# Peptides against a protein of PDB entry 3PBP: the designs that were tried, part 6

Target 1, 203 residues: chain A of PDB entry 3PBP
Amino acid sequence: LNEKDLNLILNKSLVMYESLDSTTDVIVKRNVIKQLQFVSKLHENWNSRFGKVDIQKEYRLAKVQGPFTINPFPGELYDYTATNIATILIDNGQNEIVCVSFDDGSLILLFKDLEMSMSWDVDNYVYNNSLVLIERVKLQREIKSLITLPEQLGKLYVISDNIIQQVNFMSWASTLSKCINESDLNPLAGLKFESKLEDIATI
Target 2, 203 residues: chain A of PDB entry 3PBP as posed
Amino acid sequence: LNEKDLNLILNKSLVMYESLDSTTDVIVKRNVIKQLQFVSKLHENWNSRFGKVDIQKEYRLAKVQGPFTINPFPGELYDYTATNIATILIDNGQNEIVCVSFDDGSLILLFKDLEMSMSWDVDNYVYNNSLVLIERVKLQREIKSLITLPEQLGKLYVISDNIIQQVNFMSWASTLSKSINESDLNPLAGLKFESKLEDIATI

## One batch from the design tools (peptide; aimed at target 1 S183 L185 L188)

Design b1_p14_2_s3 (made by RFdiffusion4, then SolubleMPNN; from b1_p14_2, 7 letters changed)
Fold by OpenDDE base, seed 1:
Structure b1_p14_2_s3 (fold): chain B 203 residues (1-203), chain A 14 residues (1-14)
Amino acid sequence: as target 1 above (203 residues)
Amino acid sequence: SLIIEAVGNKIKSR
């Protein structure tokens, strides 16, 4: 996401907030407000941090098409600000995990349980941008950036001040991919959603 | 897809 994309998401979130009326479902209202708060905080952090980052590399940040509802949203993260977003492929299909970082050093791993319509231009605001909380990973570090490599399924690289860490979630993502592709929910029973952290390099 | 929604529901219900 570049600043332009973030501004577009913010503007969309504002328009949604302004469209809320007394007839709007309470859940929808709450979700739109949470999204607006999230995007606003992300925008504030973006403006504060990216004043110096020459983002030369077009990381195809998967256009996480907002508005998003995160369910359940971790209550502890209400006091913190989102800092980065990344999308990680888990197979050679369309299955992906969304990762969001926070200024407390947390990562949340999210599953898209509804098909997000990518159409920014369609007047039909599809509210069906649902994200399911899979895991919260607490790094207790200031996260500078999130990097993904398309050839490395289920891996996220986290850059902090002194270290590059790999988050590897293939332990559960392979099972998740299989469940989706085979239309079988049985392998999800008892599945532990615990990612592996590994230090890759000191910087 | 229905399976994606069902997967999401399973993850939520754990």
Scores: peptide ipSAE 0.546, ipTM 0.940, DockQ to the pose 0.157
OpenDDE base, seeds 2, 3, 4, 5: peptide ipSAE 0.519, 0.520, 0.542, 0.543; ipTM 0.941, 0.941, 0.939, 0.941

Design b1_p14_2_s4 (made by RFdiffusion4, then SolubleMPNN; from b1_p14_2, 7 letters changed)
Fold by OpenDDE base, seed 5:
Structure b1_p14_2_s4 (fold): chain B 203 residues (1-203), chain A 14 residues (1-14)
Amino acid sequence: as target 1 above (203 residues)
Amino acid sequence: SNLINAVQNKINSL
């Protein structure tokens, strides 16, 4: 965490707070307020010389992000356990996809909705720590590991017992990145969220 | 470490 990251999180938390209205769920309101209070307190206690923040004990268990809700959560995955998580850059602007694997061999590709809602509408119902489900990829394999390569934007390597597979989502992630950066949702209209799955190696 | 390198090496060989 650097000062720039802290300022970014603070601005994110402020926009989330400003998006709260009378219709916002009480749990969402409480979580947004708590996040803003936490980040504001982090900012107040920021020591730029040491890159340290004095975090009060009550916030030491607070995750800056999470618990995440996935919306919509695939009903089929309620009976399954998440096994791996990875974050994949989709551009040089630090836009990221969150990937979560499950023990059914599903991979879900998730977007941090909060970053989109900040850019597009104050009236957008900001789910606090919500992740938007973009795609579910069914690998039908036990996923042992998720690997990302910083030089490989929009690519995830999935390791199973006998195979390394590449999930390439740049077909839609480049458009998503553009939408985020330009605050324009129009290019998402009619976009297919279908990633390419390719076998890279047999192990 | 070794697995990332193995994946990277495999990718570079494609």
Scores: peptide ipSAE 0.045, ipTM 0.726, DockQ to the pose 0.020
OpenDDE base, seeds 1, 2, 3, 4: peptide ipSAE 0.044, 0.041, 0.030, 0.045; ipTM 0.728, 0.724, 0.695, 0.731

## One batch from the design tools (peptide; aimed at target 1 N71 E115 I180)

Design b1_p15_1 (made by RFdiffusion4)
Pose (drawn by RFdiffusion4):
Structure b1_p15_1 (pose): chain A 203 residues (1-203), chain P 15 residues (1-15)
Amino acid sequence: as target 2 above (203 residues)
Amino acid sequence: SIKEEIGNYLRELQS
């Protein structure tokens, strides 16, 4: 955990602690407070020279959150099954797109709009477990796997049956991160959220 | 938040 990232989760934790009011669900309030306490303890034991911190076994036992809401979910895909999931980096600030494969050779590019709170005990804990559809890409080929190279932002390799295709969504993803970082929604108006599809090779 | 506002914009766009 480098200094930049340590401070990022601390500040995110502070923003949510302040975001607490009385209508806030009791279970959620508990987790937000626990998150702040935990992130604070990390900050206290963080070894700056190594950029690392030890984590006791107690804090590693966490229960799953979900299911995430995928909004708006494409109607056709109710007849199919999800195959793979990948994470693609958009910028240098941990902004990412979640990609999911389906039986119909389709791909949904998703964005997480709500901040999640950390949770350890709560069963079936859902809260800000929210994803939003940005785009859908139908390759009409059997998608065998998804691959990413950390060196290339906003690009995803999709291995179909005899093709390796590259879905390139920096056409809109670059603008998306700018608005996130500049807090200005206007550049999104009119942007067509279409990814450049490209055949890389025959396999 | 700006991300929530982006999410709302995208939901409206995809509807």
Fold by OpenDDE base, seed 3:
Structure b1_p15_1 (fold): chain B 203 residues (1-203), chain A 15 residues (1-15)
Amino acid sequence: as target 1 above (203 residues)
Amino acid sequence: SIKEEIGNYLRELQS
């Protein structure tokens, strides 16, 4: 991410947040708030702690604590810039997948494996700054936006200039959810982390 | 935690 892109993502997240009202579904509110929190903290960390350093640098640093990191960061994306972020619920609990898009047309699906308490001057809350790479999906399109629907678990909609595509990862996310909820790793054995891509509509 | 274990498993798959 460069400053412009980060600001764009932040602005988009803010717009989504501002669109919330008393009639908004609870799940939608939760997702938007979490996404906004994530992006806002990235922005704050970049501005306050790293100055004008490329935020992508932080993604490449594998740290248990501290600023946000992706572990491992895909080496092929080293020179590319993140363009969008989304959070997708995989069950009716608190389990979710984070998706980040890049300007090469790639999507990375990420798992939050660490929860920690973060203290800020104004906001004190449980914060996740550790993301684990699950899958890279190469779309080879300019990704304009990422959309999620709360009633559709494990589904991400990717909007480009000429097409809307659905990424469905419930093939593995259902098992992941089960593992978390049952505290059992055994179902992961042999599981393929391959999402399904479907064209939804042309634009 | 189970999430940490899952995370470790996922990292190992990519090593």
Scores: peptide ipSAE 0.691, ipTM 0.961, DockQ to the pose 0.469
OpenDDE base, seeds 1, 2, 4, 5: peptide ipSAE 0.689, 0.691, 0.690, 0.668; ipTM 0.960, 0.960, 0.960, 0.963; seed 2 fails the geometry check

Design b1_p15_1_s1 (made by RFdiffusion4, then SolubleMPNN; from b1_p15_1, 7 letters changed)
Fold by OpenDDE base, seed 4:
Structure b1_p15_1_s1 (fold): chain B 203 residues (1-203), chain A 15 residues (1-15)
Amino acid sequence: as target 1 above (203 residues)
Amino acid sequence: SIKEKIGEFLIKKMS
């Protein structure tokens, strides 16, 4: 994690915090607050070690809301509750992956097989009724929040109580992007949908 | 559409 990444994560956290209102789901509200607390602590620690980092005031937030259908839906997640939803860009053409976290510590990566527009306006929400399962990642942690950075393609940041982790799925998302953009399915043959999980920072 | 075809492919793979 570098200063730029930390600053961007902090910005995202601030945007999420500012989006809270009386209609916000209690779980989401709690998670956003926890995220902000965690990232703020990280930022404070960073400043102590490396000097002050200016916080950018650009606010970009994409929210995904239901209802949606996941196909196939993992049976083992049927009794668990979705806690966070995030949308991750995989190219500059607004192709994206949807990620949903569950209270068992699982992440599912999903493909939107129906077209819709992405918005980074805090007041705009992405709605898709059709999501296709790509990958399940088991983190075995209580997930507080999901963070995406528009300038970091195919990367998802997962914040738990004591750690921020990065899920990088560009290993397959780059191919997926190519398939979409070129209207060619051939590159999907033999492709492994396995994301890379890395620890970014521990507090 | 290509996205729908991709979706179908993924469903088959994950099923």
Scores: peptide ipSAE 0.621, ipTM 0.951, DockQ to the pose 0.460
OpenDDE base, seeds 1, 2, 3, 5: peptide ipSAE 0.616, 0.618, 0.618, 0.613; ipTM 0.950, 0.951, 0.950, 0.955

Design b1_p15_1_s2 (made by RFdiffusion4, then SolubleMPNN; from b1_p15_1, 6 letters changed)
Fold by OpenDDE base, seed 2:
Structure b1_p15_1_s2 (fold): chain B 203 residues (1-203), chain A 15 residues (1-15)
Amino acid sequence: as target 1 above (203 residues)
Amino acid sequence: SIKEQIGKFLIERMS
């Protein structure tokens, strides 16, 4: 993690915070606030160690998804609760991966196979985003925030109380992007959907 | 669509 990355993270967090209003979903609101709090703490720590870091004036807002359905839903997560959600760009053509964190410390990476789907309950029908499970990453940490940087494709930053970690899934996402853009499934054959996890910084 | 096909593929690989 360098100064530029920190500033970008902070900028995104600020923009997200500024977008909050009375109509914002309570879960989204909570997550954005938590993200800002932790990033701010990191920034303060950085300034104390390395000097003042200037905040850039260019801001980009990440998209938040929901309501959504996940297929298949991991059985191991049935008793756990989703805590955070993020969307990560995998190319410059607006193809995205959705990430959801759970209170067991798991991350699931999801593919949007449909823009909108209709589902039926016993006596009701609902419109949801369709999400397909790609990978589960077990961090076994209390995940406080999920952060993405617009200039860093296929990378997710996970913030816990004491550490920021990077999840890099471009090893498979580049192929996935190609498949989408070229309308060809062949490159997916034999592809391993395994992301790389790296510690970035302590908080 | 290609995305639908990809989705089906991703599901089937885990079955």
Scores: peptide ipSAE 0.686, ipTM 0.960, DockQ to the pose 0.445
OpenDDE base, seeds 1, 3, 4, 5: peptide ipSAE 0.686, 0.684, 0.670, 0.672; ipTM 0.960, 0.960, 0.962, 0.962

Design b1_p15_1_s3 (made by RFdiffusion4, then SolubleMPNN; from b1_p15_1, 6 letters changed)
Fold by OpenDDE base, seed 1:
Structure b1_p15_1_s3 (fold): chain B 203 residues (1-203), chain A 15 residues (1-15)
Amino acid sequence: as target 1 above (203 residues)
Amino acid sequence: SIKEQIGKFLVERMS
């Protein structure tokens, strides 16, 4: 997930929000609002770090591309602010996990169960996009940055005030990759989605 | 798709 993808998520969330009306289920409405707030916080944090991006043109195109959802939206995250975002490859087939950190010291790991559009083009219409929650990792630290290394699959490095920690997803990501590659869900049965956390170095 | 099925599985396990 990069800046453009984040903008896409935001714009799609806005479109989804705008589609709400009096006939919309109350629970759905609340969920959409929470998701919009979530991605808005992400975008705000991104802009603060990398500069504000004009998304007006992209927003107009996003109306054609349709809505985006996060399933489920973690209610606990509603009151927190996203601080960092990273994408971690889990295999050589371009399968990836999206990771978002929050100011409470939490990490969420997300799965893209639908292909996202890579460009703002009316010809690249995507009917629906979604992210699915895999795991929440509570570090209880102020997360300063997230680092990924392309040569290290399923690994995320988290930099806090005084420590660098490694989050290793391979305990479940290898199985996930296998399921994707073999088109077989069976290996997921009974799988624990618990990442391994290790201290790498003190700062 | 398999990814969609995986997504559904992941959501359902939290229910």
Scores: peptide ipSAE 0.680, ipTM 0.959, DockQ to the pose 0.585
OpenDDE base, seeds 2, 3, 4, 5: peptide ipSAE 0.674, 0.675, 0.667, 0.662; ipTM 0.958, 0.958, 0.959, 0.960

Design b1_p15_1_s4 (made by RFdiffusion4, then SolubleMPNN; from b1_p15_1, 5 letters changed)
Fold by OpenDDE base, seed 3:
Parts: C-alpha cells; structure tokens; sequence
Structure b1_p15_1_s4 (fold): chain B 203 residues (1-203), chain A 15 residues (1-15)
C-alpha cells in the first residue's frame, strides 16, 4: 500500500460517506463512519511528519504495507496495488473484519487483534496498527467497489465490471465472534477459514 | 487479551 493507493481508498470512503443522509439507517451510518475513520487515521499516520515508533510490547515480525502491519502479508500480492477497503461487522458488538482488495482480483480478510492506537508526544510518535491475515480470496476480477450492509453480518459485496458477488464468511466469523465474546480460544481449533462466494447479479 | 491470542493463533496456523 502506497500513498496513491491510500488516497484512492480514502476518496472512495469519502464518496460512501457523502452518500449518507438523514434517512440513512443508523447502523449503516455507523459502519461507513467507522470505515472512514479507519482510513482517515491511516492517512494521518502516513502523512505524519513525526517519527513513527512501534509499540515494543505489541511488536510483531511482519511485512509493513504502509502505516499499518499485515501479518503475514501474502507474498503473491507484494507487487500488486490495494484498490478498496471495507469493514464488516460480524456481531452486534465491536467485532469487525477488515477486507482489502487488490488489482490482481484478490481479497484479503483481516483481523484486528489490537486496537488502533496513536500517541502524540513532544518528541515521540507511537502508532499501533496490527492486522492479521485470516483468508485470501481470489476472484480474478477487476474489483470496482466493496460494499457492506451492517444488517447483514459477515457479508461483503464485491462489484466488478459485470457482476456483483457476495462473500459470506459467517461460517468462521460466528465462531470467531463467540471466541471473543466468551474469551475462549478453543472453538478455533480445527476451524476452516473458508468463505463462501456467490454470484448475486450480473451487470 | 483474547484478541491478541486469536491473532497469535491465526498467525501460527499459517506456519
């Protein structure tokens, strides 16, 4: 993820935000705002003139793709450009999945294992943006947009030139949500992190 | 935290 890519994602996020009006559902508003906030924070971190310092306690060996860390970053995507970002709710709480699309037609689903943090000090700038890879989905299409509907948990809509597809990851996200809410890791053992892809409509 | 542990689990499964 480079500055150009980040700007593109920011612009797209802004367009989504601008589409909101007084009649928009509050849950939809929340989701769009959260996404915009996330991207905006990334943008701020990218453009920060202060030295970027990772929090040692939360430091992980991972490939840095911008003002955030994705661990692991798929090697196959090293030379490709991020095109879209979306945040998908997996429950009625604060648990979310982050999705990033690339110009090779792939999606990565990411887990925020740490809360985004930014600390300002006179001499120090500390940031913590940790994202963990859950799944890579290869669509092999030019992805134009990512759409999420907050009332539809664990579902992402992918718009390409000629088709709208749904990515449904509730097969594993429901378990993930349960693990978080119950503070129990055991249900993850043996879980397959494979999303379902379905064609919704042709364009 | 549980989220941190989940993160570790997710990373380890890729090894």
Amino acid sequence: as target 1 above (203 residues)
Amino acid sequence: SIKEEIGKFLIERMS
Scores: peptide ipSAE 0.687, ipTM 0.959, DockQ to the pose 0.490
OpenDDE base, seeds 1, 2, 4, 5: peptide ipSAE 0.684, 0.685, 0.676, 0.667; ipTM 0.959, 0.959, 0.961, 0.961

Design b1_p15_2 (made by RFdiffusion4)
Pose (drawn by RFdiffusion4):
Structure b1_p15_2 (pose): chain A 203 residues (1-203), chain P 15 residues (1-15)
Amino acid sequence: as target 2 above (203 residues)
Amino acid sequence: SIKEKIGNYLRELNS
């Protein structure tokens, strides 16, 4: 955990602690407070020279959150099954797109709009477990796998049956991160959220 | 938040 990232989760934790009011669900309030306490303890034991911190076994037992809401979910895909999931980096600030494969050779590019709180005990804990559809890509090929190279932002390799295709969504993803970082929604108006599809090779 | 606003914008766009 480098200094930049340590401070990022601390500040996110502070923003949510302040975001607490009385209508806030009791279980959620508990987790947000726990998150702040935990992230604060990390900050206290963080070894700056190694950029690392020890984590006790107690804090590593966490229960799953979900299911995430995928909004708006494409109606056709109710007849199919999800195959793979991948994470693609948009910028240098941990902003990412979640990618999911389906039986119909389709791809949904998702964005997480709500901040999640950390949770350890709560069963079936859902809260800000929210994803939003940005785009759908139908390759009409059998998608065998998804691959990413950390060196290339906003690009995803999709291995179909005899093709390796590259879905390139920096056309809109670059603008998306700018508005996130500049807190200006206007550049999104009119942007067509279409990814450049490209055949890389025959396999 | 700006991310929530983006999410709302995208939901309206894709509806």
Fold by OpenDDE base, seed 3:
Structure b1_p15_2 (fold): chain B 203 residues (1-203), chain A 15 residues (1-15)
Amino acid sequence: as target 1 above (203 residues)
Amino acid sequence: SIKEKIGNYLRELNS
């Protein structure tokens, strides 16, 4: 992400947050808040820790704990810039997938293997922003935006110049959710992390 | 935690 892109994402996240009201569904609220929190922390890290340093450098740092990182970071994306971020619920609990798009037309699906601290206090924030690569989806399109609908678990909508596509990862996310909820790793054995891509509409 | 175990498993798959 460059500063402009990060600001754009932050602004979009803020707009979504501001759209929340007392009648908004609890799941929607949760999703929007989580997205805003994630983006806000990225922004804070950019400004406070890295200054003008490209945040992409942090993505490439393989750390178990610490500032925002993707581990492992796809080597093929080393020279590309993140363009969009989304958070998708995979169940009605706290389990979610983070998606990041890049300017090469790639989408990465990420797992939070550490619990993010719910803190608005910047001074006392513990940076537990560990993201683990699940899957890379190559769309080979300029990704304009990522949309998630809280009522549609494990689905991400990708908007490009001429098409809206759905990425459906419930084929593996349902198993992942089960593993978390049941505290059993066994169902992951042999599981393929391959999402389904479908064209929804032409623009 | 189970999430950490899952994370480690995924790291191994993508290494």
Scores: peptide ipSAE 0.731, ipTM 0.971, DockQ to the pose 0.509
OpenDDE base, seeds 1, 2, 4, 5: peptide ipSAE 0.731, 0.730, 0.721, 0.706; ipTM 0.971, 0.970, 0.971, 0.971

Design b1_p15_2_s1 (made by RFdiffusion4, then SolubleMPNN; from b1_p15_2, 7 letters changed)
Fold by OpenDDE base, seed 4:
Structure b1_p15_2_s1 (fold): chain B 203 residues (1-203), chain A 15 residues (1-15)
Amino acid sequence: as target 1 above (203 residues)
Amino acid sequence: SIKEQIGEFLIKRFS
């Protein structure tokens, strides 16, 4: 990842954001917004590291309310490019995990720790700008796509060149869901945030 | 909020 590539990704993300309308699929909307949030944070971190200026700052501020935060952001990921993004429901109450893939073949699972009203009105879209790192999963594959199925809670399908893998994080997400819904942190004590990886099919 | 508390908990794991 270099400055030029990062700027290109940011620009593409902004263009995609502008293309959203009332007819856009809900999943696509979520992905585009979350991608923009993540790329914006990467750009901020890049600027902090190298003393650069955001060339799209004025445009971004006009379209997206900031700032965006990811805590913690692993230092090693600064050298890699985010390639895919997905949101996965963990319960029927619309609690969700955000997943981002990188070109090193890793996934990060992220938690939205702020409660905000959601609107799909592009002109007045309100979304969470704060993300918290839960887990990093190293697949060591070139990730082509991330797929989620609405009927399968806490499951993410990762498509690589020749294989489809399932990431199942309900081992911890069920507890997380319970904590949210019951407003009780106690069940998190001692919980291991380790997802299960399974090969589903060869392509 | 509970989500903020969860977030804080999750962050502290890496400290």
Scores: peptide ipSAE 0.690, ipTM 0.962, DockQ to the pose 0.526
OpenDDE base, seeds 1, 2, 3, 5: peptide ipSAE 0.689, 0.664, 0.689, 0.674; ipTM 0.962, 0.964, 0.962, 0.964

Design b1_p15_2_s2 (made by RFdiffusion4, then SolubleMPNN; from b1_p15_2, 5 letters changed)
Fold by OpenDDE base, seed 3:
Structure b1_p15_2_s2 (fold): chain B 203 residues (1-203), chain A 15 residues (1-15)
Amino acid sequence: as target 1 above (203 residues)
Amino acid sequence: SIKEQIGKFLIERNS
């Protein structure tokens, strides 16, 4: 993720935000705002004039794709450009999945294992943006946009030139949510992180 | 935290 890519994602997020009106469902508004906030924060971090320092305690050896870390970053995507970002709710609480699309037609599903943080000091700028890879979905299409409906947990809509597809990851996200809420890691053992892809409509 | 543990689990799984 470079500056150009980040700007593109920011612009797309802004367009989504601008599409909101007084009749928009409050949950939809919330989701769009959260996404915009996330992207905006990333943008701010990218453009920061202060020295960027990772929190050592939370630092992970992974490929840095901008003002955040994706661990592990899929090697096959090294030379490809991020095109879209979305945040999808997996429960009625605070648990979310981050999705990033690439121009090779790939979608990565990411987990925020740490809260995004930024610390300002006179001489130090500390940031922590950690994203962990859950799954890579290969769509092999030019992804035009990502849409999420907060009332539909664990579902992402992918719009390409000729089709709208639904990515449903509740098969594993429900378990993930349970693990978080119950503070129990055991249910993840043996869990397959495989999302379901369904064609919704042709364009 | 549980989220950190999940993160570690996922990293190991994808390694």
Scores: peptide ipSAE 0.716, ipTM 0.968, DockQ to the pose 0.508
OpenDDE base, seeds 1, 2, 4, 5: peptide ipSAE 0.716, 0.690, 0.689, 0.695; ipTM 0.969, 0.969, 0.969, 0.970

Design b1_p15_2_s3 (made by RFdiffusion4, then SolubleMPNN; from b1_p15_2, 5 letters changed)
Fold by OpenDDE base, seed 4:
Structure b1_p15_2_s3 (fold): chain B 203 residues (1-203), chain A 15 residues (1-15)
Amino acid sequence: as target 1 above (203 residues)
Amino acid sequence: SIKEKIGEFLVKRNS
């Protein structure tokens, strides 16, 4: 990723954000906002490594919503672009995992560690700006899209050029959900955060 | 909060 490409993706992300309206699907709104968060983080990382990059004023305004952080952010992904964003429910209590794909074929699974009420109102949206790394999954494929099904908890479908794969993280997400709901950290001790990857269909 | 504690746990694990 070079400066020009980064600026392009920033601009594209801004345009997507500006295209949001009252009829926009909630999932789309979420994805766009999350994309802005990740692009912002990439921009911050880029600035720290390579110097300041000029961005449009409108994007700066969007950034005013607070610091966007991924902790830790994998250093290997600093030079890659986030391509898709998805949120996956892990229980019926609206606990969710954020997944971001990158153009290197990686997925990162992220936890929102701040308790914030989310609103996706176009004029007044609130989102969590703090994300914590749970797991990195390397697919080594060009990811076209991420799909989640509301009825399937802890499952993400990854569409590439010729295959649909399922990422199932309920092996750890069920425990995570329990920890949140019961306010108990003890079950996390010794837990492996390893998702299961399965080929679903060739396309 | 519990979520913050979970976050701290995860950060330590991945650091």
Scores: peptide ipSAE 0.700, ipTM 0.966, DockQ to the pose 0.554
OpenDDE base, seeds 1, 2, 3, 5: peptide ipSAE 0.700, 0.698, 0.696, 0.679; ipTM 0.966, 0.966, 0.966, 0.967

Design b1_p15_2_s4 (made by RFdiffusion4, then SolubleMPNN; from b1_p15_2, 6 letters changed)
Fold by OpenDDE base, seed 2:
Structure b1_p15_2_s4 (fold): chain B 203 residues (1-203), chain A 15 residues (1-15)
Amino acid sequence: as target 1 above (203 residues)
Amino acid sequence: SIKEQIGKFLVERFS
């Protein structure tokens, strides 16, 4: 067991804890809670022993919010409904990606090119969040929740009925962050926008 | 802004 492994276990435990709801078996709930407590204590002991920094235990649980506009909106999703929305930090400068899940099991990763945008209807106008489509990830699962950990940049945890999966998009988000921070578009040329998907825990 | 420019770039690429 090393620091990296311990951190991984702790983070997984946090995600698992967040996955608990009223429908979860009581035994499972107890086990997850006990695990979280144990690993947290272990981490505390580890830090005290080696003088390491504590892992942040705060996390974000996503809920649907709006209004927002997506450009372009994927045609395949016209018949489906958004179920969750999350914001994931990609750097320490507060740049972020927005993720929206749909009831077909799709995730779309979106860039906020504007904080607010004005849209016009025939008789009135509305203010929306402007979002640009970057990537679609098809999980083909019923997505129950989206979780983010502040200390884990460019990582989204997706909870379905029986599994927790990690979506890691730092392969392209690091470049995007650089482009924003340096005001240079050039690094985006030829960049592949493909996230990595990994199963991390069964629940 | 740079974000607006990035947005336009992405729209053009994925449209």
Scores: peptide ipSAE 0.608, ipTM 0.949, DockQ to the pose 0.462
OpenDDE base, seeds 1, 3, 4, 5: peptide ipSAE 0.599, 0.608, 0.608, 0.602; ipTM 0.943, 0.947, 0.946, 0.951

